Peptides against a protein of PDB entry 7BDX. Designs and how they scored, part 237

Target 1, 212 residues: chain A of PDB entry 7BDX
Amino acid sequence: EMGAAACTLLWGVSSSEEVVKAILGGDKALKFFSITGQTMESFVKSLDGDVQELDSDESQFVFALAGIVTNVAAIACGREFLVNSSRVLLDTILQLLGDLKPGQCTKLKVLMLMSLYNVSINLKGLKYISESPGFIPLLWWLLSDPDAEVCLHVLRLVQSVVLEPEVFSKSASEFRSSLPLQRILAMSKSRNPRLQTAAQELLEDLRTLEHN

## One batch from the design tools (peptide; made by RFdiffusion4, then SolubleMPNN)

Design b2_p23_5_s4 (from b2_p23_5, 10 letters changed)
Fold by OpenDDE base, seed 2:
Structure b2_p23_5_s4 (fold): chain B 212 residues (1-212), chain C 212 residues (1-212), chain A 23 residues (1-23)
Amino acid sequence: as target 1 above (212 residues)
Amino acid sequence: as target 1 above (212 residues)
Amino acid sequence: SMQALLNATEIQSERFEDSLTPP
């Protein structure tokens, strides 16, 4: 309980850029984010047998960790830190997103995807994650999730790739050959307006790329 | 490990007034400080049988909690919050300081004493803690500690009482009847310059009060 | 414009808080 509470407070205050800078300015950042990845991994591995109550202290703890990562990635120096000095954490996040089944740990997926999206704001971050082994298959795996929020954040990440010509060109062949077009088209007709809009915009961007 | 790391980061960033305000501005502060007190108590109660390694994650966790309390108490709004809304925590700290034996958990004692000193900066805080049952005996119990740092912070707290006439007058009789004068005199000759100075200043202040 | 979209994506950075109890 106390660990989750403390971590949640840290998550809350990490919404401040100055707090993120303070976290990173200390000699503890590297260790913290290393342990973060390990802890998230341990949690995900524990799920195979446990119907983890989503409201458990353990869940809250891991959610808070993912939230902290997201908030760190929300600022330039945080992205720089993660991409330069905590790539293992990014690798872990990508791995965990692949390890989780559709519908499994939806909230955690959303948080992790938000963190990756924030990282993708930087070209260096985008390059790093998009060049990760199995990245394109991972996106489609995640897009098969029944949860609209997961799909939304996947689409946002896909759009980050599509909107960066240097990155998109590297994966364009694989992307086009494996694109779940019917799934994205279905999302463009979703009753969820955010998902609908994201899918429509992506489809428009994809059409533009095919004509250029 | 992760809990201790997260809490340590929270402790570090809580050195900022703005972070303290952020902690207190949320709907989580009351619960956090409630759990803090409970966690500290549980830790202290666990010590009777366990030679707790001072470097354990558990110890670090509790130290970080005490550090957070200290940092919160270092600012006016934090003191107001603690004295108005988290008196149970203050009561717990006082109790734990009494429960610990001389030489036991020195670092934790120091942190807790620092928090109480910070609280004592406000007249309301000083009144509250000094009117706690057994407060004067507690001070002398703590002053019997072989650790100079513990004694230093006890002397600082005693000085806070002595320098506030309204507070001192209420306890003056008990204070004078139980004053460990020989102990304080011995400290005024300490090789530890901080302890020496604190003891000397207190003795001077006490002499002044006897002549007024 | 593509630049406007890029600028929009940069502005879309996620900062948030959560409660002790997840919703």
Scores: peptide ipSAE 0.020, ipTM 0.778, DockQ to the pose 0.044; fails the geometry check
Fold by OpenDDE base, seed 4:
Structure b2_p23_5_s4 (fold): chain B 212 residues (1-212), chain C 212 residues (1-212), chain A 23 residues (1-23)
Amino acid sequence: as target 1 above (212 residues)
Amino acid sequence: as target 1 above (212 residues)
Amino acid sequence: SMQALLNATEIQSERFEDSLTPP
């Protein structure tokens, strides 16, 4: 309980760039993010055994950790830190996103996807994530999620890849061969305006790439 | 381990006034500080049974909590919050300081004393603390600590009481009758310059009060 | 627009859990 509360507060204050800088400026950051990945992994692994209540202190704690990662990744120096010093955490996030079933741990997925998206704003981060083994299949796996918010953040991440020619060119053939076009088209007709717009814009970007 | 790391980071960033404001501006603050007191109490109670290693994750976690309280109390709005909304925490800190033996949990004592000192900067806080049952005996109990840093912070807290006539007048007779004058005089001859100065200044303040 | 989102240099998670309402 106390850990969850403390971590939640840390998450809340990490919305500040100055707080992110303070976190990263200390010698404790490396250890923190190392353990973060392990803790998140442990949580996800525990889901296979016991029906963990979504509202547990453990879940809240992990959500807060994921939130912190997201907020750190939102800042340029935070992205630099994650990409340079916490690659294992990024690998863990990618792994966990692959381990979770569609509809499972929606909130955690969203936070992890948000973190990856934020990391993808940095070209080095984008390259690192996109070059992860099985990244493209992972995107489509995640896009099969019934949750609109999960799908939204997947689309945003996909767009980050598509909009960087150097990154996209490396996986363009795999991308084209596996693209769940019908799924994306369905999303472009969603009643969720954010999801609809995201899907439409991605489709437009893809069309532009096919004509060039 | 993760909890200790997260709480330590929260402690570190809580040195910022803006972070303190952010902590207090949320609806989570009350719960956090409620649990904080309970957690600290639980830790101190556990010391009576097992020789807890000072360097344990549990100790680090509790130290971080105490540090957060200290940093919150360093800010005017933080003092207001503690005095108005977390009196139980203040009571707990006073209790724990009484429960700990001389030389026991030095770091925690220092942090708790620092927090009380910071609270004492606010007149309402000073009044509240000083009106706690057994406060004066507690001060002398704490001043018997072999640790110079503990004693330093006790002297600072004593000085806060002495320098507020309205507060001091309420306990002046008890204070005078129980004052460990020889102990304070010994501290005024300490090789520790901070302790020496603090003791000297307190003695000067006391002399001034006796002549008025 | 998504482009506006992509151009956003900072996407912060909301401070409190309450904002991630599952659809």
Scores: peptide ipSAE 0.019, ipTM 0.774, DockQ to the pose 0.054; fails the geometry check
Fold by OpenDDE base, seed 1:
Structure b2_p23_5_s4 (fold): chain B 212 residues (1-212), chain C 212 residues (1-212), chain A 23 residues (1-23)
Amino acid sequence: as target 1 above (212 residues)
Amino acid sequence: as target 1 above (212 residues)
Amino acid sequence: SMQALLNATEIQSERFEDSLTPP
């Protein structure tokens, strides 16, 4: 309980740029984010059987950790830190997103996808995650999720790849050959306005790339 | 391990006034400080037998909690919050300081004494803690500690009482009758310069009060 | 660029508010 409470407070205050800088300015940041990855991995591994109550102390703790990573990645120095000094954490996040089943741990998936999206704001971060083994198949796997919010954040990450020519050119062939076009078209007709808009914009971006 | 790491980071960033305001501005502050008191109490109760390694994860976690309380109490709004909304935590700190033996958990005692000293900066806070049952005997009990740093922070808290006429007048008779004058005189000759100065200043303040 | 403006807007939206309830 106390660990979850402390981590939740840390998540809340990490929404400030100055707090992120303070976290990273200490000698404890490396260890903290290393343990973060291990803790998140242990949690996901423990899900294979016991319906962990989404409201459990452990779940709340892991959500707070994922929230902290997202808030750190929202700041330029935080992105640089993650890509330079915490690559194992990024690898872990990618792995965990692949290990979770469709419909499983929706909130955690959203938080992790948001962290990856923030990392992708930097060209260096975008290159790193997009060049990870199985990245494109992972995007399509995640897009099979029944949750509209998960799908929204996957589409936003796909858009980050599509909008960067230097990154997209490396994967253009694989991207085009595996594109779940019918799924994205279905999302462009969603009742969720955010999902609808994201899918529509991505379809426009993809059409533009086919003509160039 | 992860709980201690998260709490340690929260302690570090709570040194900022803006972070303290952010912590208190949320709906989670009350619960956090309630659980803090319970966690610290559980730790102290567990010490009665097993030599808990001072470097244990649990010890580090509790030290971080005590550090957070100290940093919150360093800010005016934090003091007001503690005295208005977290009195049970203050009562717990006073209780724990009484429950710990001389020489036991030195670092924790120092952190808790520092938090009480910060609370005592406000007249309302000083009144609250000084009017607590057994407060004067507690001061003298704590002053029996063999650790110079514990004794230093006790003397600073005693000075806060002595320097406030409205508070001192209420306890002047008990204070004078129970004053460990020989112990304070011994501290005024300490090789520790901070302890020596604190004891010397307190003796001067006490002499001034005897003539007024 | 429009993308830079979008990224700046997204950075603000991606800063997660403290929405977790302690157990």
Scores: peptide ipSAE 0.022, ipTM 0.780, DockQ to the pose 0.074
Fold by OpenDDE base, seed 5:
Order: C-alpha cells, then sequence, then structure tokens
Structure b2_p23_5_s4 (fold): chain B 212 residues (1-212), chain C 212 residues (1-212), chain A 23 residues (1-23)
C-alpha cells in the first residue's frame, strides 16, 4: 500500500522537467530504473491468464513505475539517460509488451508504449528500439490488440519508424512484407477519432513511401 | 526493495518547494501521509529490542518517509497542511519518539525531530506539538539519548518552545520543575561543536527568562 | 503533433526550499 502511494506521488511530480533532472542527477537513478524493470517483469510474470486485478495496489504500483519511465522519457536528458544507461529497462519493456496477450493489461501496455514513443523522439532511442530483435513482429502483435488505445499508441510508434529514413531503410523489406495493411485500413475506419486519424496518417505516409 | 528506492527518490525531489506544492496539490496527499504514519508505527513496533538493521530496505524506506515529512514541513504550505490536515501523523511522530529507547533508531529519531522542528517554525504547529500530552517529559526522555545528534535536535526543539512566549508561558512551571539542567550543562561542554553551541544558546535563553 | 510527444506526465514539481537529501 505505502509503496503504491509513494510511487504514485513520484509519478505525479515526475511530470516536471526539473524533477526528472533531479531524479537523474542523484546517485540513485541507475538502481531505481534497474529495479523498475525487474519489478515490472515480476508483476507480468505473476499474471495467471486473465486474472487482471486492475485496481490492486500492485497494479497501481507498476502503473506508476511505467508512468515515471514515460515522464523521464518525455525529457531530452531523460531520453539520453534511458538510451545510454538503462538499456536493460528498455529491453524489458519491449519484452513485456511481447509477453502480454491481446487484451491483457491494456493500461500497462499503453504506458509502456507511451514510454517507447517518447524514447523514439530521440533518434538514438528510435534506432535502439527499432533494431531490437523481433521489433517489427512485436508491432504487429500489439496491433492485434482489441483495445483501441493500445492500437493507437502502436500506430504512433510505427509512424516514428516510418518517418525516419535512417531507421525505416534498415527494415523496410521486413516491414513491407509483414505489414498488416487490412488491420490498419480497418483502424482508419474506426469510430475512435484518435485511432482513425493515426491510421489515416500512417496510411498516407506509407503511400508516400511507395511513390518515392 | 522497489518501495525503498521509490520513496528515496521521492524524498530527494521533495527538497524542492515546488515539489512539495505539487505533492500537496494532488488528491493523494492525505492518504499518503496517513499511511506514512501507520507505516512508521508498524516499523517501530516491529523492532525487537536492539535489533537495528540500519541499512535494511525497510529502514531506508521509513527513513525516506520521515525525510519526506521533514521536507514538507520545511515549507510554509507544508507546515500548514500538516498542522491542519495531518495531525494524526504529528501525533504518531511524537508517539514514536517516546516509544524508542535511548540509542535506538537514532537516524529515525533525528529525522522525526527535524520534522517536528520544522513544524515548530509555524506558531500554530509549535502550539499543537507543545500542547500534546507528555510533550515536556518526552523532551527530557529524548535528551537522555547518548547520541549527540539526537540531543542536538532535541535542544533545537526546546529552544523553539523557549523562544515563543505564548507557548512557553503555558508550560513554564512544568518546564522549570523538570528541566534536566545538569544534562544541558554537560552538553554545553561537549566536544561536539554543534551540540555545544545549541546547549550554550539554550542556557543563555533560559538565564534571560529567569532575569526577566 | 509535437505536443503529443509528451506522454503520461503527471504533476510538475519545482525546487525552491530546504530539503533533506536521502542517503
Amino acid sequence: as target 1 above (212 residues)
Amino acid sequence: as target 1 above (212 residues)
Amino acid sequence: SMQALLNATEIQSERFEDSLTPP
């Protein structure tokens, strides 16, 4: 209980750039983010099938951890720190996104995807995550999620890849060969306006890449 | 482990006034500080005699909690919050200071005393804690601690009482009748310069009160 | 949009007051 509360408060205040700098400026940051990954992994591994206690203290604690990572990644120095000094955490996030089934732990997925998206703002970060083994299959796996918010954040991450020639060029063949075009097209017709827009924009970007 | 790390980071960033304001501006502050008191109490109650695992994760967690309270109390709005909305926490801190034996959990004592000192900067806070049952006996109990840092912070708190006529007048008779003058005099001869100075200043203040 | 890049940020904090640094 106390841990969840403390972590939630830390998450809340981490929305400040200055707080992120303060966190990273201390000698505890590395250890914290190392344990963060381990804790998130342990939580996901403890999930037996569909048992989702969405509002449990444990869930809230892990959500807060993911939120902190996202907030850190929202700041330039935070992205630098993650990509340079916390690669294991990024690897863990990618792994956990792959380990979770469609419809499982959607809130956590969203937070993790948001963190990866923020990391992708940094070209070095984008390169790192996109060059991770199984990254493209992971994207399509995640895009099979029935949750519109999960899919939205997947599309945003896909767009980050597509919009960066140095990254897209390396995996364009795999990307094109495995692209779930029908799924993306379906999303472009979604009643969810955010999902619809993201899918439409991605489709436009993809068309541009085919004509160039 | 993760809880200790998160709480430690929260403690670190709480050194900022703006962070304290952010913590208190959220809807989670009341719950957090409520649980804080309970957690600290549980920790102290779990201590069997001299078993002090000073560097345990549990200890660090509770130290961080006490540190957060201290940092909150360092800010005017934080003091107001504690005195108006978290009196149970203040009561708990006073209780725990009484429950701990001399030489037991000195680091925690120091942090708790620092928090109370910060609260005492607010006249309302000073009035509240000084009017707590057994406050004066508690001060002398704490002053019997062999730890110089504990004693230092007790003397500082005593000075806060002595320097406020509206507070001191209410308990002057009890104060004078129970004053461990020999102990304070011994501290004024301490090799610890901070303790020495604090004791000397207090003795001077007390002399002034006798001549007025 | 560039603003959409800042994901899942909660409470902003600033530093101005006396604080104890955790060990």
Scores: peptide ipSAE 0.020, ipTM 0.772, DockQ to the pose 0.104; fails the geometry check

Design b2_p23_6_s1 (from b2_p23_6, 14 letters changed)
Fold by OpenDDE base, seed 2:
Structure b2_p23_6_s1 (fold): chain B 212 residues (1-212), chain C 212 residues (1-212), chain A 23 residues (1-23)
Amino acid sequence: as target 1 above (212 residues)
Amino acid sequence: as target 1 above (212 residues)
Amino acid sequence: MIEEIERSGRIADRRLAELDLGA
């Protein structure tokens, strides 16, 4: 309980750029983010056995950790730190997104996807995550999730790749050959307006790339 | 480990007034400080059995919690919050200071004493803590601690009382009858310059009060 | 400090801070 409460407060205050700078400016940042990845991994591995109640202190704790990572990645210096000094954490996030089954730990998936998206604002970060083994298959697997919010953030991450010609060109062949076009088209007709818009924009961006 | 790391980071960033305001501005502050007190109490109660290694994650966790309270109490709005909304935490701190044996959990004692001192900057806070049952005996008991840092912060807290005539007058009789003058005089000759100075200043303040 | 190479356009303007998804 106390750990979750403390981490939740840290998550809340990490919305401030100055707090992110303070977190990173200390000598504890590396250790913190290392343990963060390990803790999230431990949690995800524990799910294979127990229906972890989404509202457990453990869940809240891990969600707060993922939230902190997201907030750190929302800041330029935070992205730089993650990309340069915490690549293992990025690898862990990618791994965990692959380990979680569709519909499983939706909130955590969303937070992790948001963190990756924020990292992808950094070109170096985008390059790193997009070059990760199995990245494209992971995106399509995640896009099969029944949760609209998961799908939304996957589409945003896909768009992040597509809108960067240097990055997209490296994976364009695999991307085109495996693109779940029917799924994205279905999302463009979603009743969820955010998902609908994201899918429509991505489809437009993809069409533009095919004509160029 | 992760809880301690997160709490330590929260402690670090709580040195900022803006972070304290953010902590308190949320709807989670009350719960956080309630659990804080409970957690510290649980820790102290656990010490009767095990030589808790001072360097354990548990210890670090509790130290960070006490540190957060200290930092919150260093800010005007934080003091106001603690005095108005978290009196149970103040009661807990006083209780725990009484429960810990001389030489036991010195770092925690120091942090708790620092928090009480910071609270005492608020007149309402000073009144509240000084009127707590057994407060004066507690001060003298704490002053018997072999640790100079503990004694230093006790002396500062005593000075906080003495320098407020409205508060001091209420306890003046008990204070004078129980004052460990020889102990304070011994501290005024300490090799620790901070302790020495604090003891000297207090003695001067006490002399001034007797002549007025 | 190596300056971050931030992406331009729509992506750069869509960074997300998150406070309350854990509710």
Scores: peptide ipSAE 0.063, ipTM 0.807, DockQ to the pose 0.054
Fold by OpenDDE base, seed 4:
Structure b2_p23_6_s1 (fold): chain B 212 residues (1-212), chain C 212 residues (1-212), chain A 23 residues (1-23)
Amino acid sequence: as target 1 above (212 residues)
Amino acid sequence: as target 1 above (212 residues)
Amino acid sequence: MIEEIERSGRIADRRLAELDLGA
């Protein structure tokens, strides 16, 4: 209980760039993010057995951790830290996103996807994530999620890949051959305006790439 | 482990006034500080059996909690919050300081004493703490500690009481009748310059009060 | 500030929107 409460407060205050800098400026940052990955992994592995209630202290704790990662990745120095010093955490996030079933742990998925998107603002981060084994299949796996927010953040991450020619060119063949076009088209007609817009923009970006 | 790490980071960033404001501005602050007291109490109660190693994750967690309280109390709005919304936490800190033996959990004692001192900067806080049952005996109990840092912070808290006539007058009789003068005089000759100075200043303040 | 090879355009412009205020 106390751990979750403390971590939640840390998550809240990590919305400040100065707080992120303070977190990263300490000698404890490396340990924190190392344990973060392990903790998140442990949580996801625990889901295979008992349906953990979304409102459990454990869930809140892990959500806060994922939120902290997201907020750290939202700023330049945070991205640099994650990209240079916490690649294992990025690997873990990718793994966990693959291990979760569609509709499972939506809040956690969203936060993890947001973190990856934020990391992808860093070109080195984008390269690292996109070159991860099974990355393209993972995107489509995630896009099969029934949750609109999950799908939104997947589309944003996909767009981040597509909009970087150097990165996209490396996976263009696989990307084109496996693109769930009908799914994305369906999303472009979503009642969720954010999802609709994201899907439309991605489709436009893809069309632009095909004509060039 | 993760809880201790997260809480330690929160402690570190709570050195910022803006972070303290952010912590207090949320709806989770009350819950956090409520659980904080309980967690600290649980820790101290657990010491009666097994000599908990000072370096345990549990110890670090509790130290971080105490550190957060100290940092919150270091700023005006934080003091106001503690004084108005977390009196039970203050009561708990006073209780725990009494429950710990001389030489036991020095780091925790120091942090708790620092928090009480910081709270005492607020007149309402000073009044509340000083009017707690057994407060004067507690001060002398704490001053019997072999640790110089503990004694230093006790002296500072004593000074905070002495320098407020409205508060001191209420306990002046008990204070004078029980004052461990020889102990304070011994501290005024300490090799520790901070302790020496604190004891000297307190003795000067006491002399001034006796002559007026 | 740590130098970053930050991407330009629409991706970079959206970075601030990804801040989560926490629960």
Scores: peptide ipSAE 0.081, ipTM 0.821, DockQ to the pose 0.064; fails the geometry check
Fold by OpenDDE base, seed 1:
Structure b2_p23_6_s1 (fold): chain B 212 residues (1-212), chain C 212 residues (1-212), chain A 23 residues (1-23)
Amino acid sequence: as target 1 above (212 residues)
Amino acid sequence: as target 1 above (212 residues)
Amino acid sequence: MIEEIERSGRIADRRLAELDLGA
């Protein structure tokens, strides 16, 4: 309980750029983000057996951790820190996104995807995650999730790749050959306006790339 | 480990006034400080049996909690919050200071005393803690500690009482009758310059009160 | 503090920060 409460407060205040700078300016940041990855991994590994109540203190704690990572990645110095000094955490997030089943831990998936999207604002970060083994198959696996919010944030991450020619050119062949076009087309007709817009924009971006 | 790391980061960033305002501006503050008191109490109760290694994760966690309270109390809005909305925490801190033995948990005692001192900057806060049952005996009990830092922060808290006529007048008779004058005189000759100065200033303040 | 070279366009403008979606 206390750990979850403390971490939740830290998540809330980490929305400030000054707080992110303060977190990273100390000697505790490396340790914190190292343990963060381990803690998130332990949580995901524990899910296979017991339907841990989504409202558990443990779940709240892990959500707060993922939220902190997202907020850190929202700031330039935070992205740089993650890409340079916490690559293991990025690897862990990618792994966990693959380990979770469709419909499982929706909120956590969303937060992790938001973190990756923020990291992708850094070109070095985008290169790093896009060059991860199985990255493209992972995107399509995640896009099979029935949850609209998960799919939205997957589409946003896909768009981040598509809009960077230097990165997209390296995997364009695999990307085009495996593109779940019918799924994205279905999403472009979704009743969820955010998902609909994201899918439509991505389809337009992809069409533009085919003509160039 | 993760809880201690998160709480330590929160402690560090809570040194900022803006962060304190952010902590208090949410709906999580009340819950956090309620659980804080309970957690600190549980820790102190656990000390009677096992010499928990002072460097344990649990100790670090509790130190961070006490540090957060101190930093919150360093800000006007934080003091007001504690005095209005977290009186139970203040009561708990006073209780824990009484429950700990001389020489036991020195760092925690110092942090708790610093919190009370900061609270005492608020007149309502000073009134509240000084009117607590057994407050004056508690001060003298704490002043029996062999640790110079503990004694220093006790003397500072005593000075906070002495320098407020409205508060001091209510308990002046008890205060004068129980004053450990010989102990304070000994501290005024300490090799610790901070302790020496605090004791000398307090003795001067007390002499001034006897002439007025 | 290491200055990041941020990507331009819609991606950079759409960064995501979460205040408190939890408890």
Scores: peptide ipSAE 0.049, ipTM 0.805, DockQ to the pose 0.066; fails the geometry check
Fold by OpenDDE base, seed 3:
Structure b2_p23_6_s1 (fold): chain B 212 residues (1-212), chain C 212 residues (1-212), chain A 23 residues (1-23)
Amino acid sequence: as target 1 above (212 residues)
Amino acid sequence: as target 1 above (212 residues)
Amino acid sequence: MIEEIERSGRIADRRLAELDLGA
């Protein structure tokens, strides 16, 4: 309980850029993010067994950790830190997104996807995550999720890749050959306005690339 | 491990006034400080058994919690919050300071004493803690500690009481009758400059009060 | 610290801070 409470507070205050700088300016940051990855991994691996109540202290703790990573990645210095000094955490997030089943731990998926999107604002970060083994199949796996919010953040991450020519060119063949066009088209007709808009924008971006 | 790491980071960033405001501005602050007191109490109660390594994750976690309280109390809004909304935590800190033996958990004692001193900057806070049952005997108990840092912060807290006439008047008789003058005089001759100065100042303050 | 190579355009403008603390 106490750990979850402390981590939740840290998550809340990490929305401040100054707090992110303070977190990263200390000699403890590296250890913290290393343990963060391990903790998230341990949690996800534990899900194969008993139905962990989504409202458990453990779940809240892991959500807060993912939230902290997201907020750190929302800041330029935070992205740079993650990309340079915490690549293992990025690898872990990618792995965990693949390990989770559709509909499983939706909130955690969303937070992790948000963190990856923020990392993708950093060009080095985008390059790193996009060059990760199985990245493209992972995107499509995640798009199969029934949750609109998961799909939304996947589409945003896909858009981040598509809008960077030097990155997109490296995977364009695999991307085009495996693109779940029917799924994206279905999302463009969603009743969820955010999902609908994201899908429409991505479709427009893809059309533009086909003509160039 | 992860809890200790998160709490340690929260401790570090809580040195910022803006972070303290952010911690207190949320609906989670009350719960956090309630659990903080319980966690600290549980830790101290566990010390009766096995020699908990001072370097354990548990110890680090509790030190961080005490540090957060200290940093919150260093800010005006934080003091006001503690005095108005977290009195149970103040009671817990006072109790724990009494439960610990001389030389036991020195660092925790120092942090807790620092928090109480900070609270004492608030007049309501000073009144509250000074009117706590056994407060004066507690001060003398803590002054028996062999650690110079513990003694230093006790002397500072004593000084805070002595320098507030409306508070000091209520306990002046008990204070004068039980004052460990020889101990304070010994401290005024300490090789520790900080302790020496604090003891000298307190002796001067006490002399001034006897003449007024 | 090496300066971040931040991307421009729509992507950079849509960074996400998460404040949903599960409350």
Scores: peptide ipSAE 0.051, ipTM 0.808, DockQ to the pose 0.055

